Peptides against a protein of PDB entry 5CWW. Designs and how they scored, part 39

Target 1, 194 residues: chain A of PDB entry 5CWW
Amino acid sequence: VPKLQGPFDFDLNPEDEQDDEVELKDIYVIGEKPRVADLMRGEEEELEMMKEDQHNGLSLNIICLLSTSGQVKICLDIDGVEAQWLPPRSKNKRLFAPPPEPPSLLTFQTFDTLKPAEVTPDGWPMFSEDATSPYSFYVTHPAGITYISLTPWVFRLESELQSDSEAGTEFRIDLLAKGQGSERDRIFTQTRTQ

## One batch from the design tools (peptide; made by RFdiffusion4, then SolubleMPNN)

Design b2_p28_3_s1
Fold by OpenDDE base, seed 4:
Structure b2_p28_3_s1 (fold): chain B 194 residues (1-194), chain A 28 residues (1-28)
Amino acid sequence: as target 1 above (194 residues)
Amino acid sequence: SAAEKEEKKRKEVLEALKKALEKLREEE
């Protein structure tokens, strides 16, 4: 299990032993949708902007990992949900709480943004945000730019997380898991000038 | 509490999601 050097325990599937060779180069975090209760403390203008976004946001943090090879892993912070419901630990007990176990990340999807022939030792892929959507971003590499959107599944996942009905949950999760993954589109390819 | 029920449901969904995703990876 590659110990990703970070505050996150990746529940890497043990079969992802092949991922032991994956050197991470960049991380992109999509913060969870703010809770309505937290919004009520903000300025009314922020509340209105967030209300419009309220229908389109995920209540989980998303952590995107980018390897040197241009592989993207989309991870969900499952433990973040538990932390939200924990009453604010009263500041007073300086008991060395064992360092919070690094949040267990659920790898939702893994995909490549580069072809094997495009991977170069000096080419480092990087994330960049899409100003139009928090759930869309770019992977930039000297070989090209790839647009990624999480929108195909984020809404469905949020609907499940907010569902009051346990009925059909397994079926809907199966559909979510088998359904449409992240959108990926190569918007630019650097042509090697011969 | 209603909040506890919601938390439990969310956990159940996440566990189910995890299992489903694990299963899909095994099939690939």
Scores: peptide ipSAE 0.124, ipTM 0.614, DockQ to the pose 0.630; fails the geometry check
Fold by OpenDDE base, seed 2:
Structure b2_p28_3_s1 (fold): chain B 194 residues (1-194), chain A 28 residues (1-28)
Amino acid sequence: as target 1 above (194 residues)
Amino acid sequence: SAAEKEEKKRKEVLEALKKALEKLREEE
């Protein structure tokens, strides 16, 4: 499993760099679906887990970023696709390959999990996994818990990535980008008793 | 405006996804 060792070059639009230094508090990574060729190198137990998850996951790594304000950024590792097709360079030539360029992350979606009145200086939002799906997770904060699911768009994006047909791709990608994106549901809100 | 920023971001996502798809198809 290629460990995302960072640093990630966020192709954060320089205009987004001027947005308030969003202090990141947590990161949640959803690894890409392993390629069939990599399945043959894994231990038998890893192969069995992958056979049962009939859910054709995304062939891209997803990196979720969580700020102190409860803002979530869903990022896609686009460059990870290129690195997968590079033939394994034979072991021997330690030629000073320039350090691999850090993967460029594309921000697919940004949304808030907290209302402005719920943001507190001492409130720390955190990610937590959903045991039922690798593409679903929770954001927990003292003010409440938000369920997030990437399933509404992940399957569609993967279908386009695996499609050999150029016909209608532009239209389908446009629909994907203009869509509602990730599912977000506040499952719990702490009522401050006045 | 917030709407203009969102539209710009959507456009960037579209262009990046198109490029990713083009690269994948060239390698097949």
Scores: peptide ipSAE 0.173, ipTM 0.732, DockQ to the pose 0.038
Fold by OpenDDE base, seed 3:
Structure b2_p28_3_s1 (fold): chain B 194 residues (1-194), chain A 28 residues (1-28)
Amino acid sequence: as target 1 above (194 residues)
Amino acid sequence: SAAEKEEKKRKEVLEALKKALEKLREEE
């Protein structure tokens, strides 16, 4: 399990210096799809189960951040892709390897799961996994439960990352960036019984 | 190598994605 040992430098959004006041409460990590080449060293049976799960996983790590106010940030680990293509540098523990530069996270999408009136000092939002999909999850709060799915864009992004055609790449990426982001649905709202 | 070509292509896509997202943030 690659321990994403922070600090994550969110250096890619200098204007988010105003977001330094956002107290993070929870983190949800969706690991990159394992490379078939690394699985070929494993048992053939595990490879067949991964083929049947037609959910074409993303080749990037996704890091979801949750604030105390119920704000969700969906971040992509760009440096993780570069590290995967670097041949595993021989485990020569050169004691003086500069600390790996903190992974550069690209904020793909930001959205709120709570209304301002639902935010309470004692109410802590939390992530919860969806057992039916690795790219879907819940944000649970005393005020309600919100379902989130990354499936609308994850497949398109992976298709572009695997595409050998440079033709139309700019258009497809622009469409991906401007298109419908993550699905968000409030599945439960707690009515304050006065 | 084939791996180097694939790495280059992925980097180009990610750079394009970054530029697209930066433009969207400037228009908001």
Scores: peptide ipSAE 0.122, ipTM 0.619, DockQ to the pose 0.600
Fold by OpenDDE base, seed 1:
Structure b2_p28_3_s1 (fold): chain B 194 residues (1-194), chain A 28 residues (1-28)
Amino acid sequence: as target 1 above (194 residues)
Amino acid sequence: SAAEKEEKKRKEVLEALKKALEKLREEE
C-alpha cells in the first residue's frame, strides 16, 4: 500500500470556496510505477515482465477525489517526483530535514459522473477498481455506473516525463492540459421505474 | 465565468507540469 503518509495540503484555492461544501466521500489512489532502477536490483524476470506490459504506468501518484455530487477530481502528485530524484539520503545524516512539506496536489481534471437530476441526498458515489487496468476505475452510484479510464493522457504524460528532448515539450504539455484526457462512459443507468 | 475558471486551472496545470518536467530534466 503506497503509504501516502503526508497530509496532502490541497492547495484548494481558498477563494474557490464557493459555499457549496463539496463533501468528499471517497478517494482512489493510483500509485506511481516502481522505478526501474529499484527493480534492477531485483530478479531479471520482473524486469522482463515490466517491459512486456507496455502499460508504462505514470511516474507520478494519481489521487482521485469523489464528492457526494459525483464530481471527480483527478490530482497529480507533482512534488512526489522531486523527492524521488533526490539521491537516497545516506543513512547517517539524521539531519532533521524540516518535515517534507506535504505534497502539493495538482488538479489535472475535474468532471461530473452524475447529472444534476441524479444527485440525491441519500446517494453515495463510490470508487471501485478495474481489475483489468490500474488506470481504469468505476464510479458507482444508485443512479448508475460510470467507467473512467486515465490511459489516454497517462501514456502521453509519462512519455513526456521520460523524454530527454525539450523540443515540442511546451506544445505537448499544452495539448495535455487542454484535452479532456480521461475517458468517461456511463455503462449503466438505473431506469427510473415510473 | 466557468470558462474563465477552467482556463485558469488549465494554465496552472500547464505551468506546474512544465516546472515538474524542467526539474526532472535538470536532475538527470
Scores: peptide ipSAE 0.170, ipTM 0.733, DockQ to the pose 0.058; fails the geometry check

Design b2_p28_3_s2
Fold by OpenDDE base, seed 4:
Structure b2_p28_3_s2 (fold): chain B 194 residues (1-194), chain A 28 residues (1-28)
Amino acid sequence: as target 1 above (194 residues)
Amino acid sequence: SAAAAEEAKRKRVLEALKKALEKLRKEE
């Protein structure tokens, strides 16, 4: 398991040995929306406002990783879901408690934002937010700008997480995984004027 | 409790997702 020296242990499939060679340049975190059940402890007005936000959000943290080559990896923080229900462990974390195991990130999707010919040693891809949606963002590189939206599958995944129905869940999740319907659109390409 | 049932459901969904993604990686 490639231990990325980052704050997160990636449960990257060891067969993706190529991922071990991926130099990360940037990280983009999309914070989870609170669960309806957690909000039921709040005031009714806050519940209604957050219900509208919950319909448009995922109750999981999303960690996006960007490599020097413009590869984007979309990861889900599954362990964060378990931590929400752990009673606050009494602050008596013994000074020598092993550092909390970094949350295991589940890689949902991996894709490139650059063509191989656009990858340069001096290239520095970076994330930037989209003010219109927390689940949309840009990857900027000297070669171009790519718009990315996670909204298509985020909504479906959240629907499954909130669903009381067990019927067909496995099938729908299988379709969700296969579809991996992140939107990717190159909105700008730098033309090398030869 | 309803909360426990919801958590169990969420866990099942996430496990199903993990399995589905693992399957896709094996097919690639």
Scores: peptide ipSAE 0.555, ipTM 0.920, DockQ to the pose 0.706
Fold by OpenDDE base, seed 1:
Structure b2_p28_3_s2 (fold): chain B 194 residues (1-194), chain A 28 residues (1-28)
Amino acid sequence: as target 1 above (194 residues)
Amino acid sequence: SAAAAEEAKRKRVLEALKKALEKLRKEE
């Protein structure tokens, strides 16, 4: 029986002391897709269907954090969730494996969805999923709705994670980090009826 | 094993990413 891995202890690295002052309002988690190596252990028929889908996801968990001010922080679970199987109910006191160390989250990108003038003390921004893509979502606030897509960099990062070649990896990763190319589009703005 | 090599590469990529992001933070 797969062990339910959660709650994710967000050990927000205490060095982000600046984040302690930011009141979080919502969290959005995009679960990792299985790695090709993990799929190779399955039946051949599942392998053929997943070959087309293998290129359509990231083999890392993504944690999105949303503040009261509409700031979004995109974090990556770098340690990965090791598949923990529930120990077989054999009566032997298996030494409780030390609780898995909380996953280390790496902040990939931080950006705002609201203008300073749109931030209100009673504002309550929320995440909502996009049914058309697992790597796209919306941030909804009374002032407006922002569409966000992680697809521009997710594919590139996964390609590097799965690549057999080390040539140019560092360069491409540097470009990926510098670009931080999440799509962010305000699709609706509440017009203050003067 | 091929699996061990893949895992080692994944770790290298993630370390490179971490390093790249740290550099950006220092430049900001």
Scores: peptide ipSAE 0.554, ipTM 0.922, DockQ to the pose 0.589
Fold by OpenDDE base, seed 2:
Structure b2_p28_3_s2 (fold): chain B 194 residues (1-194), chain A 28 residues (1-28)
Amino acid sequence: as target 1 above (194 residues)
Amino acid sequence: SAAAAEEAKRKRVLEALKKALEKLRKEE
């Protein structure tokens, strides 16, 4: 029987001592798209559709975390969700295989969507999807709405993951990490009627 | 196999990314 692993069984590595103080309010998951090589084993028609969609999705799960303060943390599931099978109920006290190490999340980017003055104790920031793109979303808060798009770096990262060339990969990855080209735009700000 | 080579490359890319992000964290 396949073990239903919730996408959220990620041990946030406690080594970020500073992250233990962040109260999370919402989570947004962007599921991985199949790799082109994996599609080559499927119907040719799906391959043509993915070639036409210039926006091949990332072959990694993305987990976005939202704090009470409006801080967004973008995490990558680099270990991948391996299909775990429930251990056969064999009556024999087989040594509990150590619980599979929870998938390690790699924090790619952290940024704020609210100004310090906009943060309120009763504020409840939430994620909402963008119907036009799986890699774009909104953070809604009483103070305003922020548009976020991961598209710029997602495309580049996937290109590296699929590239046959090792030349310049390290350099491009370094640039990708430094640039962290997520788009962030405050599209609405609530005007407090004085 | 071609699949094994692709997986190895994928792993290398992800390790490079991890390393790059760790460097940035240490510089902040």
Scores: peptide ipSAE 0.549, ipTM 0.920, DockQ to the pose 0.624; fails the geometry check
Fold by OpenDDE base, seed 3:
Structure b2_p28_3_s2 (fold): chain B 194 residues (1-194), chain A 28 residues (1-28)
Amino acid sequence: as target 1 above (194 residues)
Amino acid sequence: SAAAAEEAKRKRVLEALKKALEKLRKEE
């Protein structure tokens, strides 16, 4: 389990460990947007302003992992949401509480940004942000640049998280998982000038 | 409370998602 030193302790699900030891090279974190429940505790005026923003983000942290081979793994911090609602542990119990188990990441999607022939030992892929959207980013490599957008499924997932009705939730979530609607587009390919 | 109901709903959604993804992994 790669212990990624970062704002989040990553326990990758051991089932994801069965994939060949993927050497991680970069991490891209998309911070959660405020949840509706947190907004309801605010002033009514603040609630109205943030209602427009509710449609523009996910109330879960997203962790993107990038391997040397250009493989991207999109993970969701599902436990981070539970930790926010835990009553503030009295300061005195923190001293004797076992170290909080690192939040478990749920792997939503895995895909490659490079062809096998493009993978080189000296070619290090990197994440770069899209200034126009926090849920879109680029994977840059000497062989090319790939645009990634999580927007399609992020919106749908947040809609389910905010829904007051349980009717059809399981069905829609199943469709969301099967669809894995991240956009992926190679926007630049380095021409091998022989 | 309404907040408790919302949290329970979120938990159910996330459990459903986890289950759905686990099913996909078993099918691949």
Scores: peptide ipSAE 0.549, ipTM 0.919, DockQ to the pose 0.641

Design b2_p28_3_s3
Fold by OpenDDE base, seed 1:
Structure b2_p28_3_s3 (fold): chain B 194 residues (1-194), chain A 28 residues (1-28)
Amino acid sequence: as target 1 above (194 residues)
Amino acid sequence: SAAAAEEAKRKRVLEALKKALQKLREEE
């Protein structure tokens, strides 16, 4: 039986103590896609169908945080959730493996979805999924709706994680980090009817 | 093993990413 891995202890690094002042309103999790190496243990027929899909996901969990002000923080689970199988119910008191260290989250990108004038004390921004892509979502607020897509960098990061070549990896990762190329488009703005 | 080499590479990529992001934070 797969062990339910959760709640994610957000060990927000104490250096993110500055974020303690930010009231979080919502969390959106994009689960990791299985790695090719993990799929190779399955039946050959599933391997052929998944070869086309293997290139379409990140082998890391993504945790998105949303504040009252409409700030989005994109975090990556760097430690990876090791598939912990529930130990077989064999009666032997296997020494409780020390609780797995909470996954370390790396903040990849932070951006705002609201203008300062749109932020209200009673504002309640929320995440919602995009049915067309697992790496796209919406932030809905009374002031407007923002479309967000992580696809521009997710593919590149996964390509580096799966690459057999170390040549140029550091350079490409530096470019990826500097670009922080999440798509962000306001698709609806509520016009205050004066 | 090929699996061990892949895992080692993944770790290197993630460390490189961490370092890159740290540099950006220091430049802001």
Scores: peptide ipSAE 0.547, ipTM 0.920, DockQ to the pose 0.595
Fold by OpenDDE base, seed 5:
Structure b2_p28_3_s3 (fold): chain B 194 residues (1-194), chain A 28 residues (1-28)
Amino acid sequence: as target 1 above (194 residues)
Amino acid sequence: SAAAAEEAKRKRVLEALKKALQKLREEE
């Protein structure tokens, strides 16, 4: 089985080896929102317009993976954020920088959009965007359509990333991880015409 | 610098998240 060597190394714990057997069919990427620090470098006028939008975004890229079975894996690009803050290494030493290690993806959540009985060998689940929210999307399959929203945890995670206090962070992050708060709603089910 | 402090905090949050998710996977 050709392992989809995506440009991303999944920092999947070796115990998650079972996830390597999942055949991916589609990928949906939600780009990071600009961080407050990045916005402060802009003109004051642009800062005011973006302040309202900042409250609803995550300063991390989100990569959603969809399998043939309708399994969705929500991954966070952790390394992509670190690279932006490294001071530009001084120009001089042409030391062959080792090829940048592919960004490690942290799997936040995995869930199914299809029931086992709905999974077919010829099934083709696909992502589609929600025009109303950058953190909501649909999974379409011949058996049905599932609405997914990441909003319930995205705001909380961003709040922790931007917080000035470390007090209670570990506790809140633990709750966030345990909650796995992505919303999933089957909005359409294909009635099996007997 | 304020930027360095923010980065350090961000890193700590992400490490905490990674740890929390790892624990969750071990419990499942």
Scores: peptide ipSAE 0.546, ipTM 0.919, DockQ to the pose 0.663
Fold by OpenDDE base, seed 3:
Structure b2_p28_3_s3 (fold): chain B 194 residues (1-194), chain A 28 residues (1-28)
Amino acid sequence: as target 1 above (194 residues)
Amino acid sequence: SAAAAEEAKRKRVLEALKKALQKLREEE
């Protein structure tokens, strides 16, 4: 488990131990949108306007990891959401509280953006943002450019997080996990001029 | 409180997601 000496612990299943050899080259973070509950602390009248905007983001941080081989891991910060609702620990207990466990990242999806033949030791894939959507981005590599969109499942997940009903939640979440509906499209491939 | 109920719901959704993803990894 690469202990990213960062604010996040990866809860990688031991089966991802083969991924322990994955050299990370870039990270792309999509910050959480405000939760409806946090918005309700404002005036009741703003609640109706914000219901229309409820679908514009995920109330969880998303951490995208990019390896040298062009592998992308999409991770969710689950603990970050829990920590926000924990009552402020009294200042006096902070001194003796064990260091807060770093937030655990849940790997939602893993996929490759490069073919094995495109992977080169000197090739460095990088993330780049899409100015039109925070949930869409590009992976650029000398071999090509891949467009990625998280929008399809982000919307569905947020809908479940905001749902007042528990009926069918487990079933819909199972479908969401199985579907792994990130869009991936190679928009450019460098033609090797032999 | 309504806020506590929403928090409990969010937690349940996230636990369900975690379980679903764990099952998916076990099937691969």
Scores: peptide ipSAE 0.548, ipTM 0.919, DockQ to the pose 0.692; fails the geometry check
Fold by OpenDDE base, seed 2:
Structure b2_p28_3_s3 (fold): chain B 194 residues (1-194), chain A 28 residues (1-28)
Amino acid sequence: as target 1 above (194 residues)
Amino acid sequence: SAAAAEEAKRKRVLEALKKALQKLREEE
């Protein structure tokens, strides 16, 4: 029997204890793509398709969180969600293996999709997928629609994860962390007819 | 094994990322 996965432990910095007050409204999950090395064990044809798709997906799960205020948190599952099986109910009091530590989520980026004046108590922001890209999505709200793309940094991060070279990795990772190059574009704003 | 080396590298990259993000938060 598959073990229910979750809850996720957020590696929230203890200083982000103030963020405990963020009411979440929606979650959007981008599943990991298999690593090229794992595909080498499969059919050669899948490997060729992944080489042609210049946009090799990230070999990490991405969890996007959306608050009532339209704040988006982009989190990475760095521990990987391994398929956990429920231990067979053997009648013998086998020592409860300590519950596997819940996967730690690393908050990569946090940003707002709404202006303060657009935030309403009755506002319900929601995620919606982009059919053209697994790493792009929309945040819809009565005030407007925001396009978000993770593609710019996802590609770079995956390149580092797959790279054989350790040279310059730390520097490039530092740049990636500082740049946090998610694209964010308000594509629609509801004009309140005065 | 090559697989173990790749996993170790992956872990190093992720630790570097974690560290970089922590530093960024400390600077804010």
Scores: peptide ipSAE 0.544, ipTM 0.919, DockQ to the pose 0.684; fails the geometry check

Design b2_p28_3_s4
Fold by OpenDDE base, seed 3:
Structure b2_p28_3_s4 (fold): chain B 194 residues (1-194), chain A 28 residues (1-28)
Amino acid sequence: as target 1 above (194 residues)
Amino acid sequence: SAAAAEAAKRKAVLEALKKALKKLREEE
């Protein structure tokens, strides 16, 4: 079993126990973009250049998990964002700091990229990047290739995270969650020449 | 501080998201 040594200790929340049976084959990580607040501590000129990039990225790490069956799970690193705001614990208390609790991942969306008939015991789905967008990627399997894009919801979520007003946030977040707006498109299917 | 207010806002958004997703899963 390839130990997916991801840099993230996945404490899979025990409530997602149904996912314990899912054998993971690959992980795709989309690193967080720097937050505007973190940029304000830098020189003004660096702030302007990074503002354009910030509007296009999520200030949360995204961890995509891929199972042997071609199931994709999109997870958000919520604790990673909170940990950045915790004042750096003084260097000397690191020795007695309880082992950093593994970052809690919030599962945003789960979907399949393969039909049941396409799943094979020796099948190995893999992630591959999309050069055109950091928030788009492909799942490649011998049966076919599926394009996935997180762009439909990533921007909206970031807008809420950066909003100065709490008005309507709960409603918009509820709509965002219900929409589960990741794009999924099978761009190639290998026809088994019978 | 403005930074503390922003942090609190981000936390509130993430908690709202967590709650929304939890509700959605319970409805499925």
Scores: peptide ipSAE 0.567, ipTM 0.924, DockQ to the pose 0.619
Fold by OpenDDE base, seed 2:
Structure b2_p28_3_s4 (fold): chain B 194 residues (1-194), chain A 28 residues (1-28)
Amino acid sequence: as target 1 above (194 residues)
Amino acid sequence: SAAAAEAAKRKAVLEALKKALKKLREEE
C-alpha cells in the first residue's frame, strides 16, 4: 500500500509567517524527470528515450500553490520525495523510529495572477494543465485566464544540477534567483459588461 | 563514487539557490 507523504514543511522566511494565513484553493504538481544517473540501471533503449526527456525536464518535483486571492507560489521539492510503501505488517516490536523529518519545500517564486480589484470573496481560481508543455499551466478565475510557463528557469536550473563544473555556479544561481524567470501572460480578461 | 559526487554537487547547487533566495528576500 502506498504511504501518504506529507505534510511538507515550507522553507519560508520568517517574514512569510504571514503567509500561513493564506487560504489555498488549489495545488498543481509537476513531477520530476528522472536523473541521468538513475537511468544507468535501465535497459539501454530506455536510456536513450529518457536522455531526450532529461534535456526538457527538471529532476525535482515542483509544487504550485494557488490562493483565493490568485497568488501563486512556486515551490521546489529539494529533498526529493521517494515513493514510500507501508512496511509489511510484521508482528514484531514497533520500534517507533522518530518520524522522519518532513521534506522541505523551497519557495522559489511568488506572484499574483489577479489585480486587487479583480479579487472577490467568492472567487475560485483554479489550475489547469497545458497540453503542449508539462512546465506550463493556466490559472483560471472569473476575472480572467493567466498563462504561466516555468520553462525559462527550469531549463537553467536543471543545467546547473547536471553540470560537471562548479565554476560560475554561484553567479548563475544568483542570476536565476534574481530573474524569477517564470513567464506570465494574461491571455483573457473578462470584460465587465456594464 | 561518481553517484556520490553528483549527489554532493546537486546538494551544493540547491544550497546555493536557497542562499540566493534568502538574500533576495532580505533585500526586499
Scores: peptide ipSAE 0.568, ipTM 0.926, DockQ to the pose 0.686; fails the geometry check
Fold by OpenDDE base, seed 5:
Formats: sequence, C-alpha cells, structure tokens
Structure b2_p28_3_s4 (fold): chain B 194 residues (1-194), chain A 28 residues (1-28)
Amino acid sequence: as target 1 above (194 residues)
Amino acid sequence: SAAAAEAAKRKAVLEALKKALKKLREEE
C-alpha cells in the first residue's frame, strides 16, 4: 500500500507569509522524470526509447498552485518524494524511526495570470494540461485563458542537475533564477459586452 | 561512489538555486 505523503513544507521566505491569505483553488503536479542513472539500473531495452526523451524532463517533481486571484506558484520538490512503501509489518522491532521530515517545496516562481480588474470572487481559475507537452499547461478563468510553459527553465535546471562540472554552476543558476523563467501568454480574453 | 558524487552535486545545485531565489526576493 503506498504511503500517503504530505503535508509538504513550503520553504517560503517570511515575506511570502502574506501568501497564507491566498486561497488555493487548484493544484497541478508534473511528476519527475526518471534520471538516466536510475534507468540504467533497470532493463536495457527500455533505455533506448527513453534516451531521446531524457533531455525533455526534470528529475524533480513540480507542483503548481493556483489561487482564487489567478496567482500561480511554481514549486519544486527538492527533497524528492521517494515512493515510500509501508514498511513490511516485521513483528518485533518497534524501532520508532522518527517520522521522516515532510518534503520541502521550493517556490521557484510566482506570477499572476489575471489582471486585478479581472479578479472576481466567483471566478474559479483552473489548470488544464497541454497534451503536447508535460511541462506546458493552461490556466482557465472566465476572464481568459493563459498558456504557461515551464520548458525554458526546466531544461536548463535539469542540465545543471546532470552536469559533471561544478564550474560556473552558481553563475548559471543565478541567471536561471533571475530569468523570466516560465513562459506566459494570454491566448484568450473574454470581452465583456458592456 | 559515482552515485554519492551525483547526489552531492544535485544537492549543491539545489542549494545554489535556493540562494539565488532568496537573493532575488530580497531585491524585490
């Protein structure tokens, strides 16, 4: 039986404590892609098909949070949710292993998909997947639809995670963090017929 | 082990990312 994992601790800076007032409406999870090294421990034949896709995935889970106001938070599971199987009921040793610390989520990016004037109390923004890319999705709201793509930074971050050299990593990561990060494009806006 | 070295590197990258994001928020 898979163990329920959670709650997640958000590694939010205290200044983001103002986010406690943000009512979440939806969650979109992008599962981690297996690492090449982890795949190499399995059957050889599945390896060739996955090699082509290896450059297109992040070896971290991504958790996207959507607020009532249309704010999106992109979070990374940096601790890695290991599939914890319930320990086999071995009889005797009540080794009370301390409960594993809850996985920490790192907020990578926060942005709005709605203009302040578009935010309504009755507006329910929702995530929807993009069938063409696991790292792209839509935020739908009565006011409009926003396309979001994580592809630009996901690729770069994974490249750093898989790199053999530490040289320049700090600089490239700094550039990655300072970059615009996720692509965002409003593809539809509902015109209120006044 | 190669696995340990990879894990250490991943950790270093993630720590660098945390630091970079923290700095960015301090500048906002």
Scores: peptide ipSAE 0.568, ipTM 0.926, DockQ to the pose 0.675; fails the geometry check
Fold by OpenDDE base, seed 1:
Structure b2_p28_3_s4 (fold): chain B 194 residues (1-194), chain A 28 residues (1-28)
Amino acid sequence: as target 1 above (194 residues)
Amino acid sequence: SAAAAEAAKRKAVLEALKKALKKLREEE
């Protein structure tokens, strides 16, 4: 039985102490896809089905945070949640496994989905999934709906994580960080019929 | 050995990403 590892203690890096003023309203988690090397250890039949999907996911968990003001933070689980299996019911050894070190989250990108004039005191923005892509989602608010896609940088980051060559990695990662290439599109705006 | 090399590379990529993001925050 897989041990439910949770709640994730968001060790928000103390350098983001300034973010303590941000009231979070919702969280959206995109689970990691297994690495090709890990899949090769599985049964042959599972390998064929996953071959098509093997290149289409990030081997890191993504945690998206949404504030009352419509601010989105995209965070990466850098430490990786190692699947901890429940220790076999061996009666005696209370091996106090050291509490799993809380996963360190790296804030990759922060952006707003609402204009200042659209922010309301009673506004409650929410995440919703996109059925067509695991790396795309919507932010819904009374003022409107925003489509977000992480696909552009997710693919590039995974390519770097899986590459055998270290040549040019620093340069490509620098470009990836500077580009912060999440797609953002307001697909609906509520017209206040005054 | 191959698994260790892959793990080392992943770690290096993630460290590079951390450094890149830190630089961006310092420039902003």
Scores: peptide ipSAE 0.568, ipTM 0.926, DockQ to the pose 0.594

